# Designs tried in a protein design run: peptides against a protein of PDB entry 6PSE. Part 37

Target 1, 78 residues: chain A of PDB entry 6PSE
Amino acid sequence: PSEEEEYARLVMEAQPEWLRAEVKRLSHELAETTREKIQAAEYGLAVLEEKHQLKLQFEELEVDYEAIRSEMEQLKEA

## One batch from the design tools (peptide; made by RFdiffusion4, then SolubleMPNN)

Design b2_p13_5_s4 (from b2_p13_5, 9 letters changed)
Fold by OpenDDE base, seed 3:
Structure b2_p13_5_s4 (fold): chain B 78 residues (1-78), chain C 78 residues (1-78), chain A 13 residues (1-13)
Amino acid sequence: as target 1 above (78 residues)
Amino acid sequence: as target 1 above (78 residues)
Amino acid sequence: SILEKFKEALAKE
């Protein structure tokens, strides 16, 4: 039997005391996992925003660089 | 009573059939939340790697820009 | 843990 099938049998045959303990365990794990999920999402969003700002700065620098490069090229060709 | 206290009472007074259903519900929510957590972390890691590469490119461009700017400044002062 | 890997990567930036 698969682990899932074995677990399902365990739940089906379990006494109320075991079931209450399992509800408590699962509730705790769910709360922790939910907190971790939210934290990961918030971190990811922050990094994405930082990346976006960096990209804007990079594009601005590219414009300035090309302006100077073009002027320098013109001086060399004169 | 808090929602948590009310829920705790519900679990304590619940019949086996309700408890089995609650175990099933919580197991499902935990599985989904775990998947979402993993997905968020993987996405965040990917964005972070992209940001790092962009930062390296930006720093390289800054070096090149300052080199040309300095050369242009010297030409103007001559 | 993928979450720990993400946290570690964040700390290195």
Scores: peptide ipSAE 0.471, ipTM 0.867, DockQ to the pose 0.918
Fold by OpenDDE base, seed 1:
Structure b2_p13_5_s4 (fold): chain B 78 residues (1-78), chain C 78 residues (1-78), chain A 13 residues (1-13)
Amino acid sequence: as target 1 above (78 residues)
Amino acid sequence: as target 1 above (78 residues)
Amino acid sequence: SILEKFKEALAKE
């Protein structure tokens, strides 16, 4: 039998005291996993913001680079 | 009383049938939350990789920009 | 949710 099937049998045959303990355990794991999910999302948002700032800097540098490149080209062609 | 205290009382006073249903509910929520946590982490990693590639491109452009800037400066000083 | 906000931000990037 699969672990899932065995677990299902345990739940169905368990006494109330075990079931209450299992509810407590699952509640704890759910709370912890929820916090971790939120942290992961927050971190991802922070990285997106950093990437966006870097993109803006890159675009500014591209403009400056093209300006100098164009000026240099004009001087060489004269 | 807090919602947590009320929930704790419900669990302690509940019949086995309710407890089994609650175990099932919590197990489902835990599974979903776990998948969402993993997904958030995967997205975050992808953004980090994109940011890294952008940084490399930015650094290459900086090198090219400084090269042209220096050449232009030398021509103006001659 | 914060997760949905993250997904939306990714889509706009």
Scores: peptide ipSAE 0.437, ipTM 0.864, DockQ to the pose 0.950
Fold by OpenDDE base, seed 5:
Structure b2_p13_5_s4 (fold): chain B 78 residues (1-78), chain C 78 residues (1-78), chain A 13 residues (1-13)
Amino acid sequence: as target 1 above (78 residues)
Amino acid sequence: as target 1 above (78 residues)
Amino acid sequence: SILEKFKEALAKE
């Protein structure tokens, strides 16, 4: 049997005291995991915003660079 | 009493059938929340890597831009 | 964990 099947059997055969302790354990782990999920999502959003601002700056610099490059090329060809 | 205190009392007074159902519910929510946490972290890491590559490209373009700008400035001053 | 790896990478940026 799989670990999941063995755990399911344990839950089915468990006494009330064990079940209450398991509810407490799972509630604690769920609260911690939920906090970590939210934190990861918030950090990811912040990085996305930083990346977006950097992309805008990069595209602006590309426009300026191509303008100067074109002008320089024209001067060298004359 | 708070919602937390009321829930704690419910767990203490609950029958085994309710407790087994609660363990099942919490296990399911924990599994889903864990998956979501991992997805958020993996996505955040991917965006960080993209931001890093973009930053390197931006810094390289800045060097090229300053080189052409300086050359153009020298030509205009002559 | 992947979360800790993400936090570490974020701290280095």
Scores: peptide ipSAE 0.470, ipTM 0.867, DockQ to the pose 0.934
Fold by OpenDDE base, seed 2:
Structure b2_p13_5_s4 (fold): chain B 78 residues (1-78), chain C 78 residues (1-78), chain A 13 residues (1-13)
Amino acid sequence: as target 1 above (78 residues)
Amino acid sequence: as target 1 above (78 residues)
Amino acid sequence: SILEKFKEALAKE
């Protein structure tokens, strides 16, 4: 039998005391996993914001670079 | 009583049929939350890699910009 | 875990 089927049988045949302990265990794991999910999402958002700011700075520098490049090219051609 | 205390009392007084249903519910929520956590972490890692590549491109452009700026300044001062 | 790998990558960035 699969591990999932074996677990399902265990839950089906379990006594109330075991079931209460399992509810407590699963509740704890769910709380921890939820906290980790939120943390991952917050970190991801922070990185997105940093990347966005960097992109804006990059685009500003590109504009300035092209302005100087164009001026330099004009001076060389004159 | 707090919601947590009320839930704890409910679990303590619950019948086996309710407890089995609660184990099933919590198992499902844990599986979904785990999947979402993994997705958030994978997405965050991808954004980090994109930010890193953008930073390298930005630093390369800064070098090129300063080279042209310096040459232009020298020409203006001559 | 993938979360720990992500946190490690963040620390190196």
Scores: peptide ipSAE 0.469, ipTM 0.866, DockQ to the pose 0.904

Design b2_p13_6_s1 (from b2_p13_6, 6 letters changed)
Fold by OpenDDE base, seed 2:
Structure b2_p13_6_s1 (fold): chain B 78 residues (1-78), chain C 78 residues (1-78), chain A 13 residues (1-13)
Amino acid sequence: as target 1 above (78 residues)
Amino acid sequence: as target 1 above (78 residues)
Amino acid sequence: DKIFEEFKAKFNE
């Protein structure tokens, strides 16, 4: 039997004391995993914002670079 | 009493049938929340890589920009 | 979780 099937059998045959302990365990793990999920989402949003700001700076620099490149080209052609 | 205290009381007074159903519910929510946590982390890693590549491109452009700026300055001074 | 820990580690670099 798979681990999932064995666990399901354990739950079906378990006494109330074990079941209460398992509810407590699962509740704790769920709370912890939920906190980690939220943390990952917050980190992801922060990185997105940083990337966005960097992209804006990059695009501004590209404009400035092309302006100087064009001026340089004109000076060399004249 | 807080919602947490009320839930704790419910678990203590619950019959085995309710407890088994609660274990099943919590197991499902834990699996779902774990999947969401992993997805958030995978997305965050992808954004980090994109930001890193963008930063490298930005730094390369800065070098090129300063080179042209310096050449332009020299041409105007001569 | 390996992926979550990797992301957390890289984010904090």
Scores: peptide ipSAE 0.557, ipTM 0.875, DockQ to the pose 0.979
Fold by OpenDDE base, seed 1:
Structure b2_p13_6_s1 (fold): chain B 78 residues (1-78), chain C 78 residues (1-78), chain A 13 residues (1-13)
Amino acid sequence: as target 1 above (78 residues)
Amino acid sequence: as target 1 above (78 residues)
Amino acid sequence: DKIFEEFKAKFNE
């Protein structure tokens, strides 16, 4: 039998005291996993903001670079 | 009483059939929340890689910009 | 979870 089938059988044959303990265990794991999910989402948003700021800096430098490149090109053509 | 205290009381007074259903519900929510946590982490890693590639492009442009700037400065001084 | 811990580690570098 699969681990899932064995677990399902354990739940069906368990006494109320074991079931209450399992509800408590699962509730704890769910709370921790939920906190980790939220933390991962917050980190992702922070990285997106950092990437956005870097993109703005990059675009500003591209404008400055093209200005100098164009000036140099005009001087070389004269 | 708090929602947590009310839920704890419900679990203590519940019949085995309700407890088995609650174990099933919590197991399902835990599986879904775990999947969402993993997806958030995978997305975060992808954004980190995009930010890294953008940083490399930015540093390359800085080198090219300084080369042209230096050449222009030398021409203006002559 | 391995991938979550990897992301957390790289984010904090």
Scores: peptide ipSAE 0.554, ipTM 0.875, DockQ to the pose 0.983
Fold by OpenDDE base, seed 5:
Structure b2_p13_6_s1 (fold): chain B 78 residues (1-78), chain C 78 residues (1-78), chain A 13 residues (1-13)
Amino acid sequence: as target 1 above (78 residues)
Amino acid sequence: as target 1 above (78 residues)
Amino acid sequence: DKIFEEFKAKFNE
């Protein structure tokens, strides 16, 4: 049997004391995992913002670069 | 009493059938929340990599820009 | 979870 099937059997055959302990365990793990999910989402948003700011800086530099390149080309062709 | 205290009392006084159903509910929510946490982390890692690649491109453009700027300055001062 | 821990570690570098 799979671990999932074995766990399901354990839950079906368990005494109330074990079941109460399992509810407590699962509730704790759910709370921690939920906090971690939120933290991961917050980190992801922060990285997205940093990438966006970097992209804006990159695009600004590209404009400046093309301006100098064009001026240089015009001076060389004159 | 707080909702947490009321829930704790419910768990203490619950019949085995309710406890088994609650274990099943919590197990399902934990599995879903864990998947969502992992997905958020995977997405965050992808954005970090994209930001890193963009940073490398930006630094390369800065080098090229300074080269042209320096050449232009030298030509104007000559 | 190793993926979550990896992301957290890299984010804080």
Scores: peptide ipSAE 0.556, ipTM 0.875, DockQ to the pose 0.979
Fold by OpenDDE base, seed 3:
Structure b2_p13_6_s1 (fold): chain B 78 residues (1-78), chain C 78 residues (1-78), chain A 13 residues (1-13)
Amino acid sequence: as target 1 above (78 residues)
Amino acid sequence: as target 1 above (78 residues)
Amino acid sequence: DKIFEEFKAKFNE
């Protein structure tokens, strides 16, 4: 039998005391996993913001670069 | 009483049939939350990589910009 | 989860 099938059998045959303990265990794991999910989302948002700021800086530099490049080309051709 | 206290009381007073159903419910929510956590982390990793690539491009452009800026300055001062 | 831990680690670099 798979671990899932064995677990299902355990739940079906378990006494109330074990079931209450299992509810407590699962509740704890759910709370932890939920916290971690939120943390991951917050980290992701922070990285997105950093990437956005970097993109703005890159675009600004690109504009400045093209301006100087064009001026340089004019000077060399004159 | 808080919702947590009420829930705790419910678990203590519940029949085995309810407890088994609750184990199933919590297991399902845990699985979903785990998937969402993983998804958030995978997305975050992707954004980190994109940010890294953008940083490399920015640094390359910065080098090129400084080179042209310096050459332009020399031409204007000559 | 290893993916979550990897992301957490890289984020804090």
Scores: peptide ipSAE 0.556, ipTM 0.875, DockQ to the pose 0.981

Design b2_p13_6_s2 (from b2_p13_6, 6 letters changed)
Fold by OpenDDE base, seed 2:
Structure b2_p13_6_s2 (fold): chain B 78 residues (1-78), chain C 78 residues (1-78), chain A 13 residues (1-13)
Amino acid sequence: as target 1 above (78 residues)
Amino acid sequence: as target 1 above (78 residues)
Amino acid sequence: DEIFEEFLRKFNE
């Protein structure tokens, strides 16, 4: 038998006191896991924003670089 | 009364059939939320890696840019 | 969750 099947049997045969305790346990774990999920998402959003800002800076530098490169190339060909 | 207090009373007064159903519901939600938490963590790591690679490219371009800028400045001062 | 869904949306853009 799988652990899942054994757990299902336990739930079916459990007394109300055990079931109430299990509801409390699961509610607590759900709340903690939900908080961790939200925290991970908030962190991910922050990193996405940082990456976006870095991309903008990179593209600005590329424009400046190509301008100077082009000027240098023109001087060398003159 | 808060929603939490009302829920606590419901659990205390509930019949075994309701409690078993609630255990099943909470177990399902916990499994889903856990999967989502893991997914968020994996995505966060992926974005961090992308940001890191972009930072490396940016720093390489800065070096190249400063080299050309310096060369151009030397030519102008000669 | 709104924050989680927003993150997934932006990540997949």
Scores: peptide ipSAE 0.572, ipTM 0.875, DockQ to the pose 0.976
Fold by OpenDDE base, seed 5:
Structure b2_p13_6_s2 (fold): chain B 78 residues (1-78), chain C 78 residues (1-78), chain A 13 residues (1-13)
Amino acid sequence: as target 1 above (78 residues)
Amino acid sequence: as target 1 above (78 residues)
Amino acid sequence: DEIFEEFLRKFNE
């Protein structure tokens, strides 16, 4: 039997005391995992914002670069 | 009483059938939340990599820009 | 979760 099947059997055959303890355990793990999920999402959002700001800076530099490049090209051709 | 206290009382007074159902519910939610946490972490790492690549491109452009700027400055001062 | 959903939405843009 798979671990899942064995666990299911354990739950079916367990006494109330074990079941209450398991509810408590699972509730705690769920709360912790939920908090971690939220933290991961918040971090991801922060990185997305940083990347966006960097993209804007990059695009501004590209404009400035092309302006100077064009000026230099004109001077060399004149 | 708080919702947490009420829930705790419910668990203490619940019959085995309810407890087994609650274990099943919590297990399902934990599995789902765990999957979402992992997904968020993976996406966060992907964004970090994208930001890193953009940073490298930006730094390369800065070098090129400063080279042209310097050349232009020298020409104008001569 | 609202924050999680927001992250997924923005990530996929």
Scores: peptide ipSAE 0.570, ipTM 0.875, DockQ to the pose 0.981
Fold by OpenDDE base, seed 1:
Structure b2_p13_6_s2 (fold): chain B 78 residues (1-78), chain C 78 residues (1-78), chain A 13 residues (1-13)
Amino acid sequence: as target 1 above (78 residues)
Amino acid sequence: as target 1 above (78 residues)
Amino acid sequence: DEIFEEFLRKFNE
């Protein structure tokens, strides 16, 4: 039997005291995992914003670079 | 009473059938939340890598830009 | 979760 099937059997055969303890345990783990999920998402959003700002700066520099490169090329060819 | 206190009372007074259903519900939610946490972490890492690559490209372009800018400035001052 | 959904939305843009 899979671990899931064994766990399901345990739950089905458990006494009320064990079930109450398991509800408490799962509630605690769910709360912690939810907090961690939110933290991961917040961190991801921060990195997305940083990447976006960097992309804008890069594109602006690219425009400036191409302008100077073109001017320099024209001077060399004259 | 707080919602937490009310929930705790519900768990304490619940019949085994309700408790088993609650264990099942919480287990399902925990599994989903765990998958979402992992997904968020993976996406965050992907964005970090993209940002890192962009940063390297930006720094390389900055070096090239400063080289041409300096050369152009020297030509104008001569 | 609103924050999680926002992250997914922006990540997929």
Scores: peptide ipSAE 0.570, ipTM 0.875, DockQ to the pose 0.980
Fold by OpenDDE base, seed 4:
Structure b2_p13_6_s2 (fold): chain B 78 residues (1-78), chain C 78 residues (1-78), chain A 13 residues (1-13)
Amino acid sequence: as target 1 above (78 residues)
Amino acid sequence: as target 1 above (78 residues)
Amino acid sequence: DEIFEEFLRKFNE
């Protein structure tokens, strides 16, 4: 039998005291996992913002670079 | 009474059938939340990698830009 | 979750 099947059987055969304890355990794990999910998302959002700002700076620098490169090329060809 | 206190009382007064259903509900929510947490973490790592690659490209471009800028300045001053 | 959904939305843009 799989672990899932064994757990299902355990739940079906369990007494109320065990079931209440299991509800408490699962509630705690759910709260903790939810907090971790939110933290991961908040961190991801922060990195996305940083990446976006960096992308804007990069694109601005590309424009400036191409302007100077083109001017340099023109001066050397003249 | 707070929602938490009310829920705690509900669990204490619940019959085995309700408790088994609650275990099933919480197990499902925990599995779903866990999947979402993992997904958020994976996406965060992907964004971090993209940001890192962009940072490297930006720094390389800065070096190239300063080289051309300096050369241009030298040529104009000569 | 609002924050989680916001992250997913922005990530997929």
Scores: peptide ipSAE 0.572, ipTM 0.875, DockQ to the pose 0.978

Design b2_p13_6_s3 (from b2_p13_6, 7 letters changed)
Fold by OpenDDE base, seed 2:
Structure b2_p13_6_s3 (fold): chain B 78 residues (1-78), chain C 78 residues (1-78), chain A 13 residues (1-13)
Amino acid sequence: as target 1 above (78 residues)
Amino acid sequence: as target 1 above (78 residues)
Amino acid sequence: DPIFEEFLRRFNE
């Protein structure tokens, strides 16, 4: 038998006191896991924003670099 | 009364059949939320890696840019 | 959760 099947049997045979305790346990774990999920998402959003800002800076530098490169190339070909 | 207090009273007064159904519901939600938490963590790590790679590229371009800028400045001061 | 959904949306863009 799988752990899931054994747990299902436990729930079916459990007394109300055990079931109430299990509801409380699961509610607590769900709340904690939900907070962790939200925290991970918030962190991910922050990193996405940082990456976006870095991309903008990179593209600005590429423009400046190509301008100077082109100027240097023109001087060398003159 | 808060929603939490009302829910607590419901659990205290509930019959075994309701409690078993609630355990099943909470177990399902916990499993889903856990999967989502893991997914968020994995995505966050992926974005961090992408940001890191972009940072490396940016720093490489900065070196190249400063080299050309310095060369151009030397030519102008000669 | 709206924050989680927003993260998934922006990540997949």
Scores: peptide ipSAE 0.588, ipTM 0.876, DockQ to the pose 0.976
Fold by OpenDDE base, seed 1:
Structure b2_p13_6_s3 (fold): chain B 78 residues (1-78), chain C 78 residues (1-78), chain A 13 residues (1-13)
Amino acid sequence: as target 1 above (78 residues)
Amino acid sequence: as target 1 above (78 residues)
Amino acid sequence: DPIFEEFLRRFNE
């Protein structure tokens, strides 16, 4: 039997006291995992914003670079 | 009473059938939330890698830009 | 969760 099947059997055969303890345990783990999920998402959003700002700076520099490169090339060919 | 206190009372007074259903519900939610947490972490890492690659490209372009800018400035001052 | 959903939305843009 899979671990899931064994756990299901345990729950089905458990006494009320064990079930109450398990509800408490799962509630605690769910709360912690939810906090961690939110933290991961917040961190991801921060990195997305940083990447976006960097991309804008890169594109701006690229325009400036091409302008100077073109001017320099024209001077060399004249 | 807080919602937490009311929930605690519900769990304490609940019949085994309700408790088993609640264990099942919480287990399902925990599994989903865990998957979402992992997914968020993976996405965050992907964005970090993209940002890192972009940063390297930006720094490389910055070096090239400063080289041409300096050369152009020297030509104008001569 | 609103924050998680927002992250997914922006990541997939």
Scores: peptide ipSAE 0.588, ipTM 0.876, DockQ to the pose 0.981
Fold by OpenDDE base, seed 5:
Structure b2_p13_6_s3 (fold): chain B 78 residues (1-78), chain C 78 residues (1-78), chain A 13 residues (1-13)
Amino acid sequence: as target 1 above (78 residues)
Amino acid sequence: as target 1 above (78 residues)
Amino acid sequence: DPIFEEFLRRFNE
């Protein structure tokens, strides 16, 4: 039997005291995992914002670079 | 009483059938939340990599820009 | 979760 099947059997055969303890355990783990999920999402959003700002800076530099490149090209051709 | 206290009382007074159902519910939610946490973490890492690559490109462009800027400056001062 | 959903939305844009 799989671990899942064995666990299911355990739950079916367990006494109320074990079941109450398991509810408590699972509730705690769910709360913790939920907090971690939210933290990961918040971090991801922050990185997305940083990447966006960097993209804007990069695009500004590209414009400036092309302007100077064009000027230099014109001067060398004249 | 708080919702947490009320829930705790419910668990203490619940019959085995309810407790087994609650274990099942919590297990399902924990599994789902765990998958979502992992997904968020993976996405966060992907964004970090994208930002890193963009940073490298930006730094390369800065080098090229400063080279042309310097050349232009020298030409104008001569 | 609103924060998680927002992250998924922004990431997939």
Scores: peptide ipSAE 0.588, ipTM 0.876, DockQ to the pose 0.980
Fold by OpenDDE base, seed 4:
Structure b2_p13_6_s3 (fold): chain B 78 residues (1-78), chain C 78 residues (1-78), chain A 13 residues (1-13)
Amino acid sequence: as target 1 above (78 residues)
Amino acid sequence: as target 1 above (78 residues)
Amino acid sequence: DPIFEEFLRRFNE
């Protein structure tokens, strides 16, 4: 039998005291996992913002670079 | 009474049938939340990698830009 | 969760 099947059987055969304890355990794990999910999302959002700012700076530099490169090329060809 | 206190009382007064259903509900929510947490973490890592690659490209472009800028300045001053 | 959903939204843009 799979672990899932064994767990299901355990739940079916469990006494109220065990079930209440299991509810408490699962509630605690859910709360922790939820907090971790939110934290991961917050970090992701922060990195996205940083990446966006960097992208803007990069594109600005590309424009400036191409301007100078083109000017340099023109001067050398003249 | 707070929602948390009411829930605690509900669990204490609940019959085995309700408790088993609650275990099932919480297990399902925990599984979903866990999946979402993992997904958030994976996405965060992907964004971090993209940001890192962009940073490297930006720094490379800065070097190239300063080289051309400096050369241009030297040529104009000569 | 609104924060999680916002992250997913922005990530997929």
Scores: peptide ipSAE 0.588, ipTM 0.876, DockQ to the pose 0.976

